# Ledger of designs, part 190: peptides against a protein of PDB entry 3JWR

Target 1, 323 residues: chain A of PDB entry 3JWR
Amino acid sequence: TRELQSLAAAVVPSAQTLKITDFSFSDFELSDLETALCTIRMFTDLNLVQNFQMKHEVLCRWILSVKKNYRKNVAYHNWRHAFNTAQCMFAALKAGKIQNKLTDLEILALLIAALSHDLDHRGVNNSYIQRSEHPLAQLYCHSIMEHHHFDQCLMILNSPGNQILSGLSIEEYKTTLKIIKQAILATDLALYIKRRGEFFELIRKNQFNLEDPHQKELFLAMLMTACDLSAITKPWPIQQRIAELVATEFFDQGDRERKELNIEPTDLMNREKKNKIPSMQVGFIDAICLQLYEALTHVSEDCFPLLDGCRKNRQKWQALAEQ
Target 2, 298 residues: chain A of PDB entry 3JWR as posed
Amino acid sequence: TRELQSLAAAVVPSAQTLKITDFSFSDFELSDLETALCTIRMFTDLNLVQNFQMKHEVLCRWILSVKKNYRKNVAYHNWRHAFNTAQCMFAALKAGKIQNKLTDLEILALLIAALSHDLDHRGVNNSYIQRSEHPLAQLYCHSIMEHHHFDQCLMILNSPGNQILSGLSIEEYKTTLKIIKQAILATDLALYIKRRGEFFELIRKNQFNLEDPHQKELFLAMLMTACDLSAITKPWPIQQRIAELVATEFWEQGDQVGFIDFVCTQLYEALTHVSEDCFPLLDGCRKNRQKWQALAEQ

## One batch from the design tools (peptide; made by RFdiffusion4, then SolubleMPNN)

Design b2_p14_6_s2 (from b2_p14_6, 7 letters changed)
Fold by OpenDDE base, seed 2:
Structure b2_p14_6_s2 (fold): chain B 323 residues (1-323), chain A 14 residues (1-14)
Amino acid sequence: as target 1 above (323 residues)
Amino acid sequence: MAALEALEMVADAQ
């Protein structure tokens, strides 16, 4: 395609030029081509291209295929969300120095998972999919969308000309796919809520050990969630704009819940209750985000900008909730 | 998963 030719021939700017090591990164000013260039730079600077002998054209095609399999009519859970999740992962690995704690296969899997974790997202949550009796709800009982996202990820990875993992051994390939699956499934916040207590307790007791395979898996899950939720850490103007996108998608779901399911939406998804957004954001930060970024910062102090950003945005949302 | 879905999940878990 013309898009592939343009991407494959383009000079890829440095990570410094692209600012993709910054936790404060914004994609708002970037074209789709520039987001793809950023993604190439992430793979390159993580040594994934070299270590796994990725062909440049295959990587370019894969990135474009991933981007194409996000819906354009979904306000938040689109390519830009996946791209920002991957950028936060890259920043956490590089600037946050988490790269030094992980294997190359884990890094490869996390980056693929971050880019793929919401593939073909429909702008509705698992509860909606279940209640609407969608065909996907017949395939999976729990984490319905996350299973679908992984299936889409696997489909793309196996598609002709998209096989970025072709340079891996059979064992490396199996390991990578296992980690990708676990990482995508870990983006179900229900699973996060279920597992986070173990992680926080290990941190609190100073018993956290990445050499333990179970604790490693737990950490990768927590890191995926931290990147997936990273919009809450962004500078206030970016945070506000992303919160508007989230609210738009949730209100669209709530409107569909009324129309298609004949149910009253929750306050979160109720367009008429938009005035509760600031207080709901404070509640979200307190219930979900703060402790995660505190724990992550304990694992790597260089991740502090995520915690600091989250704290700053809590203050901003609290000030709006008091008005 | 978005910030706001987490609030719903926390509310449903309480």
Scores: peptide ipSAE 0.029, ipTM 0.736, DockQ to the pose 0.471
Fold by OpenDDE base, seed 1:
Structure b2_p14_6_s2 (fold): chain B 323 residues (1-323), chain A 14 residues (1-14)
Amino acid sequence: as target 1 above (323 residues)
Amino acid sequence: MAALEALEMVADAQ
């Protein structure tokens, strides 16, 4: 395609020029082409292109295929969300120095998972999918959308000319797919809530050991969640704008819940209760985010900007909730 | 944002 030719022929700027190592990164000023160039840079600077012998054209095609399989009519859970999740993963790996704690296969899997974790997202949560009796709810009992996202990821990886994993051995391929699946499934906040206690307790007791395979898996899940939620850590102007996108998508779901399911939406999904957004954001930060970024900072002190950003945004949301 | 889904889950857990 013309888009593929343009991407494949383009000079890929440095990570410094693209600012993709910054935890404060914003994609708002970037074109779709520039987001694809950033993605190429992430794969290159993580040594994934070299170590796994990725062909440049295949990587370009894969990136464009992933981008194409996000819906444009979804306010938040779109390519830009996936791209920002992957950028946070890249920043955590590089600037946060988590790269030094992981294998190349784990890094490869996490980056693919971050880009793929919301593929074909419909702008509705698992609860809506269940209550609407959608065909996907018949395929999967739990983490319905995350299973679908993984299935889409696998479909793309196996598509002709998109096989970025073709340089892997059979065992490396199996390992990578296992980690991708676990990482995508870990973005279900229900699973995060279920598992985070074990992670926090290991950190609290100073018993956390990445050489333990189970603890490694747990860490990768927590790292995925930390990147997926990373909008809450961004500089305040970026945070506000992303919160508006999320609110838009949730209000769209609430409007559909009224119309299609004949139910009153929760306060979160209720357009009429937009004045509760600041207090809800404070509650979210306290219940979900703070402990995660604290624990991540204990694993790697260089991840502190995520925690600091989260704390700063809590203050901003609290100030708005008091008005 | 899995954030707001988390708020729903926290609200449902309360």
Scores: peptide ipSAE 0.029, ipTM 0.744, DockQ to the pose 0.507
Fold by OpenDDE base, seed 5:
Structure b2_p14_6_s2 (fold): chain B 323 residues (1-323), chain A 14 residues (1-14)
Amino acid sequence: as target 1 above (323 residues)
Amino acid sequence: MAALEALEMVADAQ
């Protein structure tokens, strides 16, 4: 395609030029081509291209295929969300110095997972999929969308000319796919809520050990969630704009719930309760985000900008909730 | 999942 030719021929700017190492990064000013260039830079600077012998054209095709399999008519769960998740992962690995704590296969898997974790997202949550009796709800009982996202990820990875993992041994390939699956499934916040207590307790007791395979898996899951939720850590103008995109998608779901399911939406999905967004955001930060970024900062102090951003945005949302 | 989806999941889990 013309898009592939343009991407494959383009000079890839440095991570410094692209600012992709910054926790404060925003994609709002970037073209689709620039987001793809950023993605190439992430793979390159994490040594994944060299270590796994990725062909440049194959990587370019894969990135474009991933981007193409996000829906353009979904307000939040689109390519830009996946790209921002991957950028936060890159920043956490580089600036947050988590790269030194992980294997190359774990890093490869996390980056692929971050880019792929919401593939073909429909702008509705698992609860809606269940209540609407969608065909996917017949295939999976829990984490319905996350299983679908992984299936889409696997389909792309196996598609002709998209096989970025072809340089891996059979064992490396199997390991990578296992970690990708676990990482994508970990983006189900229901699973996060279920598992986070173990992680926080290990941190609190100073018993956290990344040499333990179970604790490693737990950490990768928490890191995926931290990157997936990283919009809450962004500078206030960026955070506020992303919160508007999320609210738009939720209100669209709530409107569909009324129309298609004949149910009253929850306050979060209810367009008529827009005035509750600030207080709901405070509640979300307190219930979900703060402890996660505190724990992540305990694993690596260089992740503090995520925690600091979350705290600052809590103050901003609280001030709006008091008005 | 977005920050707000997490709120809904927390609300649905309560």
Scores: peptide ipSAE 0.030, ipTM 0.739, DockQ to the pose 0.502
Fold by OpenDDE base, seed 4:
Structure b2_p14_6_s2 (fold): chain B 323 residues (1-323), chain A 14 residues (1-14)
Amino acid sequence: as target 1 above (323 residues)
Amino acid sequence: MAALEALEMVADAQ
């Protein structure tokens, strides 16, 4: 395609030029081509292209395929969200120095997972999918969308000309797919809520050890969640704009819940309750985000900008909730 | 999942 030719022929700017190592990064000013160039840079600077012998054209095609399999009519859970999740992962790996704590296969898996974790997202949560009796709800009992996202990821990875993992051994490939699956499934916040207590307790007791395979898996799950939620850490103007996108998508779901399911939406998804957004954001930060970024910062102090950003945004949301 | 879905998840988990 012309898009592939343009991407494959383009000079890929440095990570410094692209600012993709910054926790404060914003994609708002970037074209789709520039987001793809950023993604190439992430793979390159993580040594994934070299270590796994990725062909440039194959990587370009894969990125474009991933991007294409996000819906354009979804306000938040689109390519830009996936790209921002991957950028946060890249920043956490590089600037946050988590790269030094992980294997190349884990890094490869996390980056693929971050880019792929919301593939073909419908702009509705698992609860809606279940209540609407969607065909996907017949395939999966829990984490319905996350299973679908992984299936889409696997489909793309196995598609002709998209096989970025072709340089891996059979064992490396199996390991990578396992980690990708676990990482994508970990983006179900229900699973995060279920598992986070174990992680926080290990941190609190100073018993956290990445050499333990179970603790490694747990950490990768927490890191995925931290990147997926990283919008809450962004500079306030960016945070506000992303919160508007999230609210738009949730209100669209709430409108559908009223119309299609004949139910009153929760305050979170109720357009009429938009005045509660600031207080809900404070509640979200307190209930979900703060402890995660505190724990992540304990694992790697260089991740502090995520925690600091989250704290600053809590203050901003609290100030709005008091108005 | 978006920040706001987490609140719903927390609400549903209570």
Scores: peptide ipSAE 0.030, ipTM 0.740, DockQ to the pose 0.473

Design b2_p14_6_s3 (from b2_p14_6, 9 letters changed)
Fold by OpenDDE base, seed 4:
Structure b2_p14_6_s3 (fold): chain B 323 residues (1-323), chain A 14 residues (1-14)
Amino acid sequence: as target 1 above (323 residues)
Amino acid sequence: MAALEALELVAAAQ
C-alpha cells in the first residue's frame, strides 16, 4: 500500500526527538504516520529489531495492520489509546529502568501486548457484551474482550507479511505468545482487582522477587495495568482531554444500555450525571491507581513521575469536585 | 479497560 511504502521509506527520528521516553508524552499533535514512526523507534531502541532479526518492511506492515484493526468510531479504545499504552510501556522500560529487570522476550511480549491489548474494541465493556448476548459472550466466559483482543493479536502476527516473530525459535515463540496472552488478559481490571493484593503484600513485606516466575508474571500484569491506566498520570491538560474521551465512550455505552437493554446506566455511564465525573475520578484514583503507582515506584524509583502525575491529577479532580 | 470502568468494577465489587 501507499501507506506502507511511505512508512517503510521514512526516516525514523530518535526517541529524544519524538519524546517517547517522557512520561509526560502526548500523541495529540501526532499524525498516524508519526505514531507509526514512534512505534518503530520503540522496537528499535528496545533492541527488539536487532535481537529478533525483524525485517523493517515486516515491522512496518505489522504496525499498520495493528493500527488498522482498531476502530475509528470508538472515542477512547482506539489506536491512540493502544499507542499511548505502548509509549508508557516504553517510557517505563527506558526512563523507568524496568528494561534491566526483564528479558528480551518479556520486553518484546509487553510491547506487542501494549499495542494489541484493545484490538477491535467496540467501545463497550465486558458487562455490556454479556448483557447484550453478543456472539463473543458465547466464546468466552470471562475477560471476553481481552480474549478477543488476544485472538486479533494472534491473527495479525500470523498474517502473511506481518510475521514479526519469524526470527524466534519455537520455544521463544511459545514463551512470547504466553506472555502476550497473559499481558493482554491482565488489562481486564477485574483481574487487576483480584491479583493486586498479592503484589502489594509482596512489596509491603519486602518479599518481592522478580526471579520467582510467579512474581514475574504478577509484575508483568501490574506493569500492563499501570501503562493501560497511564492517562491518569499525564499532565493535567492531557488528563482532562483523555478523561473527556473516556467519558464520551462511557456515555455512548450508557445511551446504548438505555436504548438497547432498557436499563438505567451506572453513574459512570450516565450522561445525565456528568457533574459527578470529578468525584468519580478521585474515587478511581484512590481505589485503583495510587497503590499501583506506589508499588511500581517501589520496584523502580525511576517510575516516580507516574505516581507524581497521579497525585497531582487527584488534587486537580478533587478541586473540581469541591466546586 | 478505561479508568472509569475501574470505578464500575469497584462499585460492583463493593
Scores: peptide ipSAE 0.036, ipTM 0.763, DockQ to the pose 0.494
Fold by OpenDDE base, seed 5:
Parts: C-alpha cells; structure tokens; sequence
Structure b2_p14_6_s3 (fold): chain B 323 residues (1-323), chain A 14 residues (1-14)
C-alpha cells in the first residue's frame, strides 16, 4: 500500500526528537504516520529489531495492521490509546529503568501486548457485552474483550507479511505468546483488583523478588495496568482532554444502554451526571491509581513521575469537585 | 481500560 511504502521509506527520528522517553508525552500533535514512526523507534531502541532479526518492512506492515484493526469511531479505546499505552511502557522501561529487570522476550511481549491490548475494541465494556448477549459473551465468561483482543493480536501476528516473530525459536515464540496473552488479559481491571493485594503486600513486606517466576508474572500484569491507566499521570491539560474522550465513550455506552438494553446507566456512564466527573476521578485515583504507582515507584524509584503526575491530577480533580 | 471503567469495577466489586 502507499501507506506502507511511505512508512518503510521514512527516516525514523531519534527517541529524543520524538520525546517518547518522557512520561509527560502527548500524541495529540502527531499524525498517524508519526505514531507509526514512534512505534518503530520503540522496537529499535529496545533492541528488539536487532535481537529478534525483524525485517523493517515486516515491522512496518505489522504496525499498520495493528493500527488498522482499531476502530476509528471509538472515542477513547482506539489506536491512540494503544499507542499511548505502548509509549508509557517504553518510558517505564527506559526512563523508569525497568528494562534492566526484564528479559528481552518479556520486553518484546510487553510492547506487542501494549500495542495490541485493545484491538477491535467496540467502545463498550465487558458488562455491556455480557448484558447485550453479544456472541463474544458466549465464547468467554470472564475478560471477554481481553480474550478477543488477544485473538485479534494472534491473527495479525500470523498474517502473511506481518510475522514480526519469525526470527524467534519455537520455544521463544511460545514463551512470547504466553506473556502477550497474560499481559493483555491483565488489562481487565477486574483481574487487577483481584491480584493487586498480593503485589502491594509483597512490596510492603519488602519481599518482592523479580527472580520468582510467579512474582515476575504478577509484576508484568501490574506494569501493564500502570501503562494502560497512565493517562491519569499526564500533565493536567493532557489528562483533562483524555478524560473528555473517556467520558464521551462512556456516555455513548450509557446512551446505548438506555436505547438498546432499556436500563438506566450508572453515574459514570450517565450523560446527565457529567457534573460528577471530578469527584468520580478523585475516587478512581484513590481506589485504583495511587497505590499502583506508589508500588511501582518502590520497584523503581525512576517511575516517580507517574506517581507525581497522578497526585497532581488528584489535586486538580479535587479542586473541581469542590466548585 | 479507562479510568472510569475502573470506578465501575470498583463499585461492582464493592
């Protein structure tokens, strides 16, 4: 395609030029081509292209295929969300110095997972999928959308000309796919809520050890969640704009819940309750985000900008909730 | 998942 030719021929700017190592990064000013260039840079600077012998054209095609399999009519859960999740992962690995704690296969899997974790998202949550009796709800009992996202990820990875993992041994390939699946499934916040207590307790007791395979898996899950939620850590103008996209998608779901399911939406998804957004954001930060970024900062102090950003945005949302 | 989906999940878990 013309898009592939343009991407494959383009000079890929440095991570410094692209600012993709910054926790404060914003994609708002970037074209789709520039987001793809940023993605190539992430793979390159994590040594994934070299270590796994990725062909440049294949990587370009894969990135474009991933981007194409996000819906354009979804306000938040689109390519830009996946791209921002991957950028936060890259920043956590580089600036947050988590790269040194992980294997190359784990890094490869996390980056693929971050880019793929919401593939073909429909702008509705698992609860809506269940209540609407969607065919996907018949295939999966829990983490319905996350299973679908992984299936889409696997479909792309196996598509002709998109096989970025062709340089891996059979064992490396199996390991990578296992980690990708676990990482995508971990983005179900219901699973996060179930598992986070173990992670926080290990941190509190100073018993956290990444050499333990179970604790490694737990950490990768927490890291995925931290990147997926990283919009809450962004500088206030960026965070506020992303919160508007989230609210738009949730209100669209609430409108569909009324129309299609004949139910009253929750306050979160109720357009008429827009005035509760600030207080709900404070509640979200307190219940979900702060403890996660605190724990992540205990694993690597260089992740502090995520915690600091979250705290600053809590203050901003609290000030709006008091008005 | 969006920040707000987490609130629903917390509310549902609670």
Amino acid sequence: as target 1 above (323 residues)
Amino acid sequence: MAALEALELVAAAQ
Scores: peptide ipSAE 0.037, ipTM 0.764, DockQ to the pose 0.474
Fold by OpenDDE base, seed 2:
Structure b2_p14_6_s3 (fold): chain B 323 residues (1-323), chain A 14 residues (1-14)
Amino acid sequence: as target 1 above (323 residues)
Amino acid sequence: MAALEALELVAAAQ
């Protein structure tokens, strides 16, 4: 395609020029081509291209295939969300110095997972999929969408000309796919809520050890969640705009719940309750985000900008909730 | 998964 030719021929700017090591990064000013260039830079600067002998054209095609398999009519869970998740992963690995704590296969898997974790997202949650009796709900009992996202990820990775993992040994390939699956499934916040207590307790007791395979898996899951939720850490103008996209998608679901399921939506998904957004954001930060970024900062102090951003946005949302 | 969906899950888990 013309898009592939343009991407493959383009000079990829440095991570410094692209600001992709910054936790404060925004994609708002970037074209789709520039987001793809950023993604190439992430793979390159994490040594993934070199270590796994990725062909540049194959990587370019894969990135464009991933981007194409996000829906354009979904307000939040689109390519830009996946791209921002991956950028936060890159920043956490580089600026947050988490790269030094992980294997190359884990890093490869996390970056692929971050880009792929919401593939073909439909702008509705697992609860909606279940209640609507969608065919996907017959395939999976739990984490319905996350299983679908992984299936889409696997489909793309196996598609002709998209096989970015072809340079891996059979064992490396199996390991990578296992980690990708675990990482994508970990983006189900229900699983996060279930598992986070173990992580926080290990941190609190100073018993956290990345040399333990179970604790490593747990950490990768927590890191995926931290990147997936990273919009809450962004500078206030960025946070506010992203919150509007989230609200738009949730209100669209709520409108569908009324129309298609004949149910009253929750306050979160109720367009008439938009005045509760600030208080709901405070509640979200307190219930989900703060402890995660505190724990992550304990693992690596260089991740503090995520925690600081989250705290600052809590104050902003609280001020709006008091008005 | 978005911030607000987490609130629903927390409320359902409590």
Scores: peptide ipSAE 0.035, ipTM 0.763, DockQ to the pose 0.457
Fold by OpenDDE base, seed 3:
Structure b2_p14_6_s3 (fold): chain B 323 residues (1-323), chain A 14 residues (1-14)
Amino acid sequence: as target 1 above (323 residues)
Amino acid sequence: MAALEALELVAAAQ
């Protein structure tokens, strides 16, 4: 395709030029081509291209295939969300110095998972999928969408000309797919809520050990969630804009719930309750985000900008909730 | 998943 030719022939700027190591990064000004160039740089600077013998054209095709399998009519859960999740992962690995704590296979899996974690997202949550009796709800009882996202990820990885993992041994391939699956499934916030207590307790007791395979798996899950939610950590103008995209998607779901399911939407998804967004954001930060970024900062102090951003945005949302 | 979906999940888990 013309797009593939343009991407494959383009000079890939440095991570410094692209600012992709910054926790404050914004994609708002970037073209689709620039987001793909950033993605190539992430793979290159994490040594994944060299270590796993990725062909440049195959990587370019894979990136474009992943991008193509996000829907354009979804306000938030689109390619830009996946790209920002992957950028936060890259920043956490590099600037946050988490790279030194992980294997190359774990890093490979996390980056693929971050880019793939919401593939073919439909702009509705698991509850809507279940209540609408969607065919996907018959295949999976829990984490319905996350299972679908993984299936889409696997489909792309196995598609002709997209096989970025062809340089791996059979054992490395199996390990990588296992980690990708676990990482994508970990983006189900229901699973996060279920598992986070164990992580926080290990941190609190100073018993956290990444040499333990179970604790490693737990950490990778928490890191995925931290990157997936990283919009809450962004500078205030960026945070507000992303919150508007999220609200738009949720209101679209609420409108569908009224029309298709004949139910009154929750306050979160109710367009008529837009004035509750600030207080809901405070509640979200307190219930979900703060402890996660605190714990992550305990694992690596260089991740502090995520915690600091979250705290600052809490203050901003609280001030709006008091108006 | 975005911030707001998490609030529904937290409310359901509580």
Scores: peptide ipSAE 0.037, ipTM 0.767, DockQ to the pose 0.464

